# Designs tried in a protein design run: peptides against a protein of PDB entry 3T7K. Part 99

Target 1, 248 residues: chain A of PDB entry 3T7K
Amino acid sequence: KAEKILARFNELPNYDLKAVCTGCFHDGFNEVDIEILNQLGIKIFDNIKETDKLNCIFAPKILRTEKFLKSLSFEPLKFALKPEFIIDLLKQIHSKKDKLSQININLFDYEINGINESIISKTKLPTKVFERANIRCINLVNDIPGGVDTIGSVLKAHGIEKINVLRSKKCTFEDIIPNDVSKQENGGIFKYVLIVTKASQVKKFTKLINDRDKNETILIVEWNWCVESIFHLNVDFTSKKNVLYQKK

## One batch from the design tools (peptide; made by RFdiffusion4, then SolubleMPNN)

Design b2_p17_7_s4 (from b2_p17_7, 8 letters changed)
Fold by OpenDDE base, seed 3:
Structure b2_p17_7_s4 (fold): chain B 248 residues (1-248), chain A 17 residues (1-17)
Amino acid sequence: as target 1 above (248 residues)
Amino acid sequence: KKAEEEAWEALMDELAK
C-alpha cells in the first residue's frame, strides 16, 4: 500500500532520520504510515538505545523528559524537529491532488525553537557536557523526584561515570564519594559534587564534609542545574542559578 | 508512556519553582 501511494512521486527524499518522539505521537503510527516513513529514510524508535545510533528527536518544544534530555547526548544529534514535520509530510503524501514530482518538505523549517545550530554543533564534540566540566562522580540523594534511576540514566548519558546514591537521613561522611578527577590547572574541579532536593540536605552535607575534609571544594546543586547544563551543552560555573552551595 | 512523560514534566516544573 505504501509503495502504491509513493508511486505518484518521481523522486523521493531520503531524510536519514533515526528518531525518538517525546510529547507527541502518543497514539503511534499506523502500519502504512510507518512504511511510508521508512521509505523516506525516517525510522522512529520507541526507546533510546545506543546501538540504534539515534540522530533525531521529535518534540513540540524543549521538554524536560528523559528522552529529550538524552537526545542532547546523541552522537551527533542532527535534528530536533517539531512533530509538524511528520504531519505535513504525511499530509502531502496522502493528498489526492495532481502528480507531484517531488515532496516539498524541508527539515530545516521544522526545527524546535531554542535548539539552534550552536547546540547541534556541540553534540558533535568528542566529549559529553559533564565530562568537559570535570564531573565524573556525583552524589545523588535517594529522595529526588523522578527517581534515582531515571535521573541517573540521564546523567550517565551526559558523561557522569559514577552515581552514588545517598540515603539522606542515614548517610555519614564515609558514604559521600569524591569526584575522582585530577586537578587541572585551568578548571575549578570540585572534589565533592552533590545533587540534593532541600536545604536541610545542604546543611547536613556541608557539615559532614567540612568537619571531616576541611578546605575541600564542594558543589551542591539542584537537578535544574543539571538540566540547564544539558540544554546548553555547557556547564557555566560562573552562574549561581540552581547552585545551593559552592566552595572553591 | 504519555502519562509518564507528563508526570515527569510536571515534577520538573514543580522543582523549577
Scores: peptide ipSAE 0.025, ipTM 0.595, DockQ to the pose 0.826
Fold by OpenDDE base, seed 5:
Structure b2_p17_7_s4 (fold): chain B 248 residues (1-248), chain A 17 residues (1-17)
Amino acid sequence: as target 1 above (248 residues)
Amino acid sequence: KKAEEEAWEALMDELAK
């Protein structure tokens, strides 16, 4: 069926998109439309897998969803597009009136606002954002909204190798893991990095660490610190935004 | 999927406050 529909075009574009969707197309696509998209080099996946070499995300705007945050870890993210790209494309293809010999849809007309070439270019870097920031091992409180699995998955996609989940009410100093990164000459390394949700946790963990491992470097942040770092694909250690405690 | 994404967004917005 898709071949018959596309036969009216003399030349078909190859968009070369391997994409996921977030905040759009919740009902999915019918079989014919999926086949059409596939013939145009557009493959939409339900979930993110590294093996699929995803290079595109469809979303109406910048979102804080797991898929959106992980899309910024694609290698590279080639396109961040509004769903209207697919809508307009399929509309043009299904249109009987247009004696169009060619499909005239330009990807660049459908860019998500706020995802510019500067962001896209950073996805071409050989390292991940937290890797560049010398954050390899983090401590995450178990009562974090969104769940440790989801948040942990996002963090891992962006270069954090080890996530230690802390039982916030029961944890001791021995449960806190150090950020095991070799001292590089030019980079500030925090020995302890923690993501917390409450001021009481800041007080608890700072006391535990300072009492047992005096004068060590500590970074305690909110989840929003991570999100902002991901959206910028850069960690700004000069900013105090979303930093709850810092000891250099 | 829609409900999960909406719940995630709502949660993230609450955390941003």
Scores: peptide ipSAE 0.025, ipTM 0.596, DockQ to the pose 0.872
Fold by OpenDDE base, seed 2:
Structure b2_p17_7_s4 (fold): chain B 248 residues (1-248), chain A 17 residues (1-17)
Amino acid sequence: as target 1 above (248 residues)
Amino acid sequence: KKAEEEAWEALMDELAK
């Protein structure tokens, strides 16, 4: 069926997209449209797997979903596109009126607002955002909204190797793991990095660390600190936004 | 899928306040 529909075109583009969707196309695509998209080099996946070498995200805007956040870790993210790309493409293909010999849909016309070439270019870097920031091991409170698995998965996609889950009410100093990164000459490495949700946790963890490991560097942040870092594909240590406690 | 994504967004927005 797809071949018959596409036969009216003299030349077919190859978009070379391996994509996931978030905030759009919740009902998926019909079989014919999937076949059409496949013939145009567009493959849509249900879930993110590293083995699929995903290079594209479809979303109406910048979202804070797991899929969107992880898409910024693609190697590289080639395109972040609005769903209108698919809509307009399929509309053109199914249109009987257009004596179009060629499909004229440009990917660049459908970029998600706020995902610019600067961000895309950073996804071509050999390192991940938290790797570049010298954050390898973090402590995450177990009562974090969204769940430790989801948040942890996003963080790992962005270069955090080890996530230690802290039982917020029961944890002791011995439960807190250090961020084991070799000192690079120019980078302030925080020995303890924690993601917390409450001011009481800040007080608790700062006390535990300062009492047992005096004068060590500590970074305590909210989840939003991580999200902002991901959206920019850069950690700005000069910003106090979403930083609850910092000791250099 | 939609409900899950919306719930996640809502939660994250709440945390951003």
Scores: peptide ipSAE 0.025, ipTM 0.595, DockQ to the pose 0.832
Fold by OpenDDE base, seed 4:
Structure b2_p17_7_s4 (fold): chain B 248 residues (1-248), chain A 17 residues (1-17)
Amino acid sequence: as target 1 above (248 residues)
Amino acid sequence: KKAEEEAWEALMDELAK
């Protein structure tokens, strides 16, 4: 059926998209449309797997979803597109107007607002955002909204190697892991990096660390600090936004 | 999937406040 529909076109574009969707296409696509998209070099996946070499995200706007955040870790993210790309494409293909010898849809017209070339270019870097920031090991409180698995998965996608989950009420100093990074001369390396949700946790962890490991560097942040870092594909250590405690 | 994504966004928005 898809072949018959596409037969009216003399030439078919190859968009070369391996994509996931977030905040759109919740009902999925029918089999015919999937086949059409596949013939146009557009493959949509349900989940993110490294083996699929995903290069595209479909979303109506910048979202804080797991898929969107992880898409910024694609190697590279080639396109961040509005769902209207697919909608308009399929609409054109299903149109009975015989006069269209070619599909005339330009991907660049459907870019998600706020995902500019600067962001896309950073996804071509050989390192991940937290790797560049010398953050390899973090402590994550177990009561984080969204769950430690989801949050952890996003962080790992962006270069965190080890996520230590802290049981906030029961944890001791011995449960806190150091950020084991080689001392680089020019970068503020924090020995202890923690993502917390509550002010009480800040007080607890700062006390535990300062009492047992005096004069060490500590960074305690909110999840939003990570999100902002991901959206910019850069960690700004000069910003106090979403930083709850910092000791250099 | 939709419900999960929406729930995630809602949670993240709450954390952003």
Scores: peptide ipSAE 0.026, ipTM 0.599, DockQ to the pose 0.822

Design b2_p17_8_s1 (from b2_p17_8, 5 letters changed)
Fold by OpenDDE base, seed 5:
Structure b2_p17_8_s1 (fold): chain B 248 residues (1-248), chain A 17 residues (1-17)
Amino acid sequence: as target 1 above (248 residues)
Amino acid sequence: MEEIEKKAKTNPEKELP
């Protein structure tokens, strides 16, 4: 069916999109529209897999969804587009106006507000945002809203190799893992990095670490510190925003 | 056409807190 619908166009664009949708198209597409999109070089996937080499996200705006946060880890993210791109494209293709020899939809007209070329350019870097920040191993409290698996999966997509889940009520110093990174000449390295939810956890972990390892560097942050770092594709160690405790 | 516009507005995905 798709071929017959597309046969009215002399030339078809190849958009070369491998995309996920977030905050839009939850009920998916019909089979004909999927076939049409595929013929235009637009492949939509239900889930993020590294093997699919995803390069695009569809979303109405910047969202704090797992898919949106992970899309900023694509290698590269080529396009972050509004769902209106697909709507307008399919509307033109299903239009019975005999005079359309070409599909005239420009991807650049559908950019998500706040995802600019500066963000897109950082997705072309050979390293992930937390890798550039010398954060390899973190401690995550088990009572984090959103769940350790989802949050852990987002953090791993952004270059955190090891996530240690702390049982916040029962954990000891021995349960806390160091951030095992070699001293690079130009970067502040924190030996202990922790993501926590409560001021009581800050007091607990700072005491446990300082009682056993008094001279070590500690970074304790909120989840929002990670989110802001992801949305900017940069860790700003000069900012105290969402930092609960820092010892250099 | 109307169905595609409805589908584009469905947002069941939970934002992370």
Scores: peptide ipSAE 0.413, ipTM 0.893, DockQ to the pose 0.934
Fold by OpenDDE base, seed 3:
Structure b2_p17_8_s1 (fold): chain B 248 residues (1-248), chain A 17 residues (1-17)
Amino acid sequence: as target 1 above (248 residues)
Amino acid sequence: MEEIEKKAKTNPEKELP
């Protein structure tokens, strides 16, 4: 069926997209439209797997979904596109209008607002955003909204190797892991990095660390600090936004 | 045509807080 529909075009583009969708196309595509997209070099996957070498995301806008946040870790993310690209493409293909020689849809006309070439270019870097920031090992409170597994999975996609889950009410100093990175000459390395949800945790962890390891560097942030770092593909250590406690 | 536009507007995935 798809071949008969596409046979009206003299030339077919190859978009070379390996994509996931987020905040759009929840009900998926019909079999004919999947086959049409496949013949145009557009493969849509239900889930993110590293083996699939994903290079594209479809979303209506910047979203705080697990898929969207992880898409910024693609190597590279080639395109972040609005769902209207697929809609307009399928509309043009299913149109009963006379022999169109070519499909006239440009990928660049469908870019997600706020995902520009400056963001896309950073996905071509050999390192992940938290790796570049010398953040390898973090402490995450167990009461984080969204859950430790989902949050942890996003953070790992962005170069955090080890996530230590802290039982906020019961943890001691011995439960807190150091950020085990060699001192690089350029940039302040924090010995303790923690993601917390409330001011009482800041008071607890700052006390535990300062009582036992008085002169060490501490970074305590909100989840929003991580999200902003991901959306910019850069950690800004000059910003106090979403930083709850910092000791250099 | 209307079905494809409906599919693009289907329920948003859960945003992380």
Scores: peptide ipSAE 0.413, ipTM 0.892, DockQ to the pose 0.894
Fold by OpenDDE base, seed 4:
Structure b2_p17_8_s1 (fold): chain B 248 residues (1-248), chain A 17 residues (1-17)
Amino acid sequence: as target 1 above (248 residues)
Amino acid sequence: MEEIEKKAKTNPEKELP
């Protein structure tokens, strides 16, 4: 059925998009529209898998969804597009106006506001954002909103190798893992990195660490510190925003 | 057509905190 619809075009673009959708198209597409999109080189996947070599996200705006946050870890993220791209494309294709010899939709006109070339360029870097920041092993409190699995999955997508889940009420110093990173000459390495939700956790963990490992470097942050770092694809260690405790 | 436009505006995905 899609072939018959597309046969009116002399030339079909190949967009070479391997995409996920977030905050749009939750009910998916009909079979004909999926087939049309596939013939245009647009493949939409339900979930993010590394094997699919995803290069595109569809979203109405910057979102704090798992998919959106993970899309910034694509290698590279080629395009972050508004859903209107697909809408306008399908509208042109389903149009009864016989006079369209070509599909005239430029994907660059549909960029998500705030995902600029600077952000896209950073997704071409050989390293992930937290890897560049010398953050490989983190401690995550078990009571984090969004859940440890989802948060942990986002953090792993961005180069955190090991996530240690801390049972905030029961944990001891021995439960806290160090951030095992070789000393780089010019990078502030924090021996202990923790993501926490409450001021009581800051007090607890700072005490546990300082009582047992008095001279070590500590970074305690909120989840929002990670989110801001992901959205910028850069960790700013000069910013105190969402930093609850730091000891250099 | 209207259905696709409706589908594009719905945000069922939970944003993380």
Scores: peptide ipSAE 0.415, ipTM 0.895, DockQ to the pose 0.941
Fold by OpenDDE base, seed 2:
Structure b2_p17_8_s1 (fold): chain B 248 residues (1-248), chain A 17 residues (1-17)
Amino acid sequence: as target 1 above (248 residues)
Amino acid sequence: MEEIEKKAKTNPEKELP
């Protein structure tokens, strides 16, 4: 059915998109529109899998969804597009009025506000944002909003190898894992990295660590520190924003 | 056409806190 609809165009673009949607198209597309999109080189997936080599996200704006946060880990993220791209594309294709020999829709006209070429360029880097920051092993409190599995999955997509879940009320010093990274000469490596939700957890963990390992470096942050680091694809260690405790 | 525009606006995905 799609072939008959597309046969009115002399030339079809190949957009080369492997995409997920977030905050749009939840009910998916009809079979004809999926077939049309596939013939235009647009493949939409329900879930993020590394094997699919995803390069695009559709979203109305920057979102704090699992999919949006993970899309910034794509290798590379080629395009972050508004859903209006698909809408306008399908409108042109279904329009009987247009004597158009070609589909004239430019991907660049549909960029998500705040996802610029500086962000896109960082997704072409061979390393992930937390990998570049020398953060490989973290401690995560079990009472984190959003849940440890979802938060942990986002952090892993961005280069955190090991996530240790701390039972905030019952944990001891022995439950806290070090951030085992090889000292590069010029990078302040934090031996203990923790994501916490409460000032009481900061007091607890700083005491536990300082009582047992007094000379070690500690970074205690909020989840928002991770989110800001992901949205910028850069860890700013000069910023105190969302940092609850830091010992160099 | 209206159905595609309606489907494009559906956002059931929860933002992480």
Scores: peptide ipSAE 0.416, ipTM 0.895, DockQ to the pose 0.937

Design b2_p17_8_s2 (from b2_p17_8, 6 letters changed)
Fold by OpenDDE base, seed 3:
Structure b2_p17_8_s2 (fold): chain B 248 residues (1-248), chain A 17 residues (1-17)
Amino acid sequence: as target 1 above (248 residues)
Amino acid sequence: MEELIKKAKENPEKELP
């Protein structure tokens, strides 16, 4: 059926998209539209897998979904597109009125607001955002909204190798892992990095660390610090935004 | 088409806090 629909076009574009959708197309596409998209070099996947070499995300805007946050870790993310691209494409293809010999839809007209070439270019870097920031091992409180598995999965996609889950009420100093990275010449390395949810945890962890490992560097942040770092594909250590405690 | 447009506007996915 798709071939018969596409046979009216003399030339078909190859968009070379391997995409996931977030905040759109939750019920997927019908078999005919999937086949049409496949013939145009648009392959949509239900879930993110590294093996699929995903290069695109469809979303109506910047979202704080697991998929959207992980899409910024694609190698590279080539396109972040609005769902209107698919709508307009399928609309043009299913139109009986258009004497068009060609599909005239440009990917660049459908860019997600706030995902610019500066962000896209950073996805071509050989390192992940937290890797570049010398953040390898973190401590995550077990009471984090969204859950430790989802949050941990996003953080791992962005170059955090080890996530230590802290039982915030019961943990001791011995439960806190150091961020085991070699001092690079050009960046302050924090020995202890923690993601926390409340001021009582800041007080607890700062006391535990300062009592047992005096004069060490500590970074305690909110989840929003990680999100902002992901959305910018850059860690700004000059910013105090979403930083709850910092000791250099 | 109308159903596809509707589906493109619905966001059932949970945003992280």
Scores: peptide ipSAE 0.446, ipTM 0.904, DockQ to the pose 0.939
Fold by OpenDDE base, seed 5:
Structure b2_p17_8_s2 (fold): chain B 248 residues (1-248), chain A 17 residues (1-17)
Amino acid sequence: as target 1 above (248 residues)
Amino acid sequence: MEELIKKAKENPEKELP
């Protein structure tokens, strides 16, 4: 059915998009529109899998969704597009105007506001944002809003290899894992990295670490520190924003 | 088409806190 609809065009663009949608198209597309999009080199996936080599996100704006945050880890993220791209494309294709020999929709007209070439260029780097920051192993409190699995999955997509979940009320010093990274000459390495939700946790963990492992480097942050680092694809260690405790 | 336009504007996905 899609072939008959597309047969009126002499040439079809190949957009070469492997995409997920977030904050749009939650009910998906009908079979005909999926087939049309596929013939134009646009493949939409329900979920993010590394094997699919995703290169595109559809969203109305920058969102704090799991999919949006993970899309910034794509290798590379080629396009971050508004859903209007698909709407205008399908509208042009379903139009009964006999005079359209070509599809004239430019991807660059549909860029998500705030996802610029500086962000896109950083997704071409061979390393992930937390990998570049020498953050390999973190401690995450079990009472984090959004849940440890979702938060942990986003952090792993961005180069955190090991996530240790701390039972906030019951944990001891022995439950806290070090950030085991080799000393690179050019970066402050924190031996202990923790994501916490409450000031009481900061007091607890700082005491546990300082009592048992004196003079070690500690970074305690809020989840928002991770989110800001992801949205910028850069960790700014000079910023105190969302940093609850730091010992160099 | 109108239903697809509506679906493009709906944001049912929960943002992380």
Scores: peptide ipSAE 0.446, ipTM 0.904, DockQ to the pose 0.917
Fold by OpenDDE base, seed 2:
Structure b2_p17_8_s2 (fold): chain B 248 residues (1-248), chain A 17 residues (1-17)
Amino acid sequence: as target 1 above (248 residues)
Amino acid sequence: MEELIKKAKENPEKELP
């Protein structure tokens, strides 16, 4: 059915998109529109899998969804597009009035506000944001809003190799894992990195670490520190925003 | 078309805290 609809165009663009949607198109597309999009080189997936080599996200704006946060880890993220791209494309294709021999929709006209070429360029880097920051092993409190599995999955997509879940009420020093990274001469490596939710956890973990492993480097942050680092694809160690405790 | 436009604007996906 899609072939008959597209046969009115002399040339079809190949957009070469492998995309997920977040905050839009939750019910998916009808079979004909999926077939049309596929013939235009637009493949939409329900879930993020590394094997699919995803390069695009559709969203109305920057969102704190699992899909949006993970899309910034694509290799590369080529396009972050508004859902209006698909709408306008399908409108032109279904229009009987347009004597257009060609589909003239530019992807750049549909960029998500705040996802600029500076962000896109960082997704072409060979390393992930937390990998570049020398953060490979973290401690995560079990009472984190959003849940340890979802938060952990986002962090892993961005180069955190190991996530240790701390039972905040019952944990001891022996339950805290070090951030095991090779000392590079020019980067302040934190031996202990922790994501916490409460000031009482900061007091507990700082005491446990300082009593047992004196003079070690400690970074204790909120989840928002990770989110801001992901949205910028950069860790700013000069910022105190969302940092609860830092010992250099 | 109108249904597709409506579905494009609906955000049922939960944002992370």
Scores: peptide ipSAE 0.446, ipTM 0.903, DockQ to the pose 0.940
Fold by OpenDDE base, seed 4:
Structure b2_p17_8_s2 (fold): chain B 248 residues (1-248), chain A 17 residues (1-17)
Amino acid sequence: as target 1 above (248 residues)
Amino acid sequence: MEELIKKAKENPEKELP
């Protein structure tokens, strides 16, 4: 069926997209439209897997979804596109107007607002955002909204190797892991990095660390600090936004 | 087409906090 629909075009573009959708197309596509998209070099995946070498995200706007946040970790993210790209493409393909020798849809016309070439260019870097920030090992409180698995999966996609889940009520100093990174001469390395949800956790963890390891560097942040760092593909250590405690 | 347009506008996916 797809072949018969596409046979009216003399040339078919190859978009070379390996994509996931977020905040759009949740019910997927019909079999014919999937086959049409496949013939145009557009492969849509239900889930993010590293093996699929994903290079595209479809979303109506910047979203705080797991998929959107992880898409900024693609190597590279080539395109962040509005769902209107697929809509307009399929409209042209299903059009009964015999006069279309070619599909005239430009990917660049469908860019997601706020995902600019500066963001795209950073996805071509050989390192992940938290890796560049010398954040390898973090402590995450177990009561984090969104859950430790989802949050942890996003953080891992962005170069955090080890996530230690802290049982906030029961944890001791011995449960807190150091951020084990080699001293780089020019980077503020925090020995202890923690993501917390409450001011009481800040008080608890700062006390535990300072009582046992008085001279060590501590960074305690909210989840929003991570989100902002992901959306910018840069950690700004000069910003106090979403930083709950910092000791250099 | 209308259903596809509707599906493109619906955001059922939960945003992280």
Scores: peptide ipSAE 0.447, ipTM 0.904, DockQ to the pose 0.917

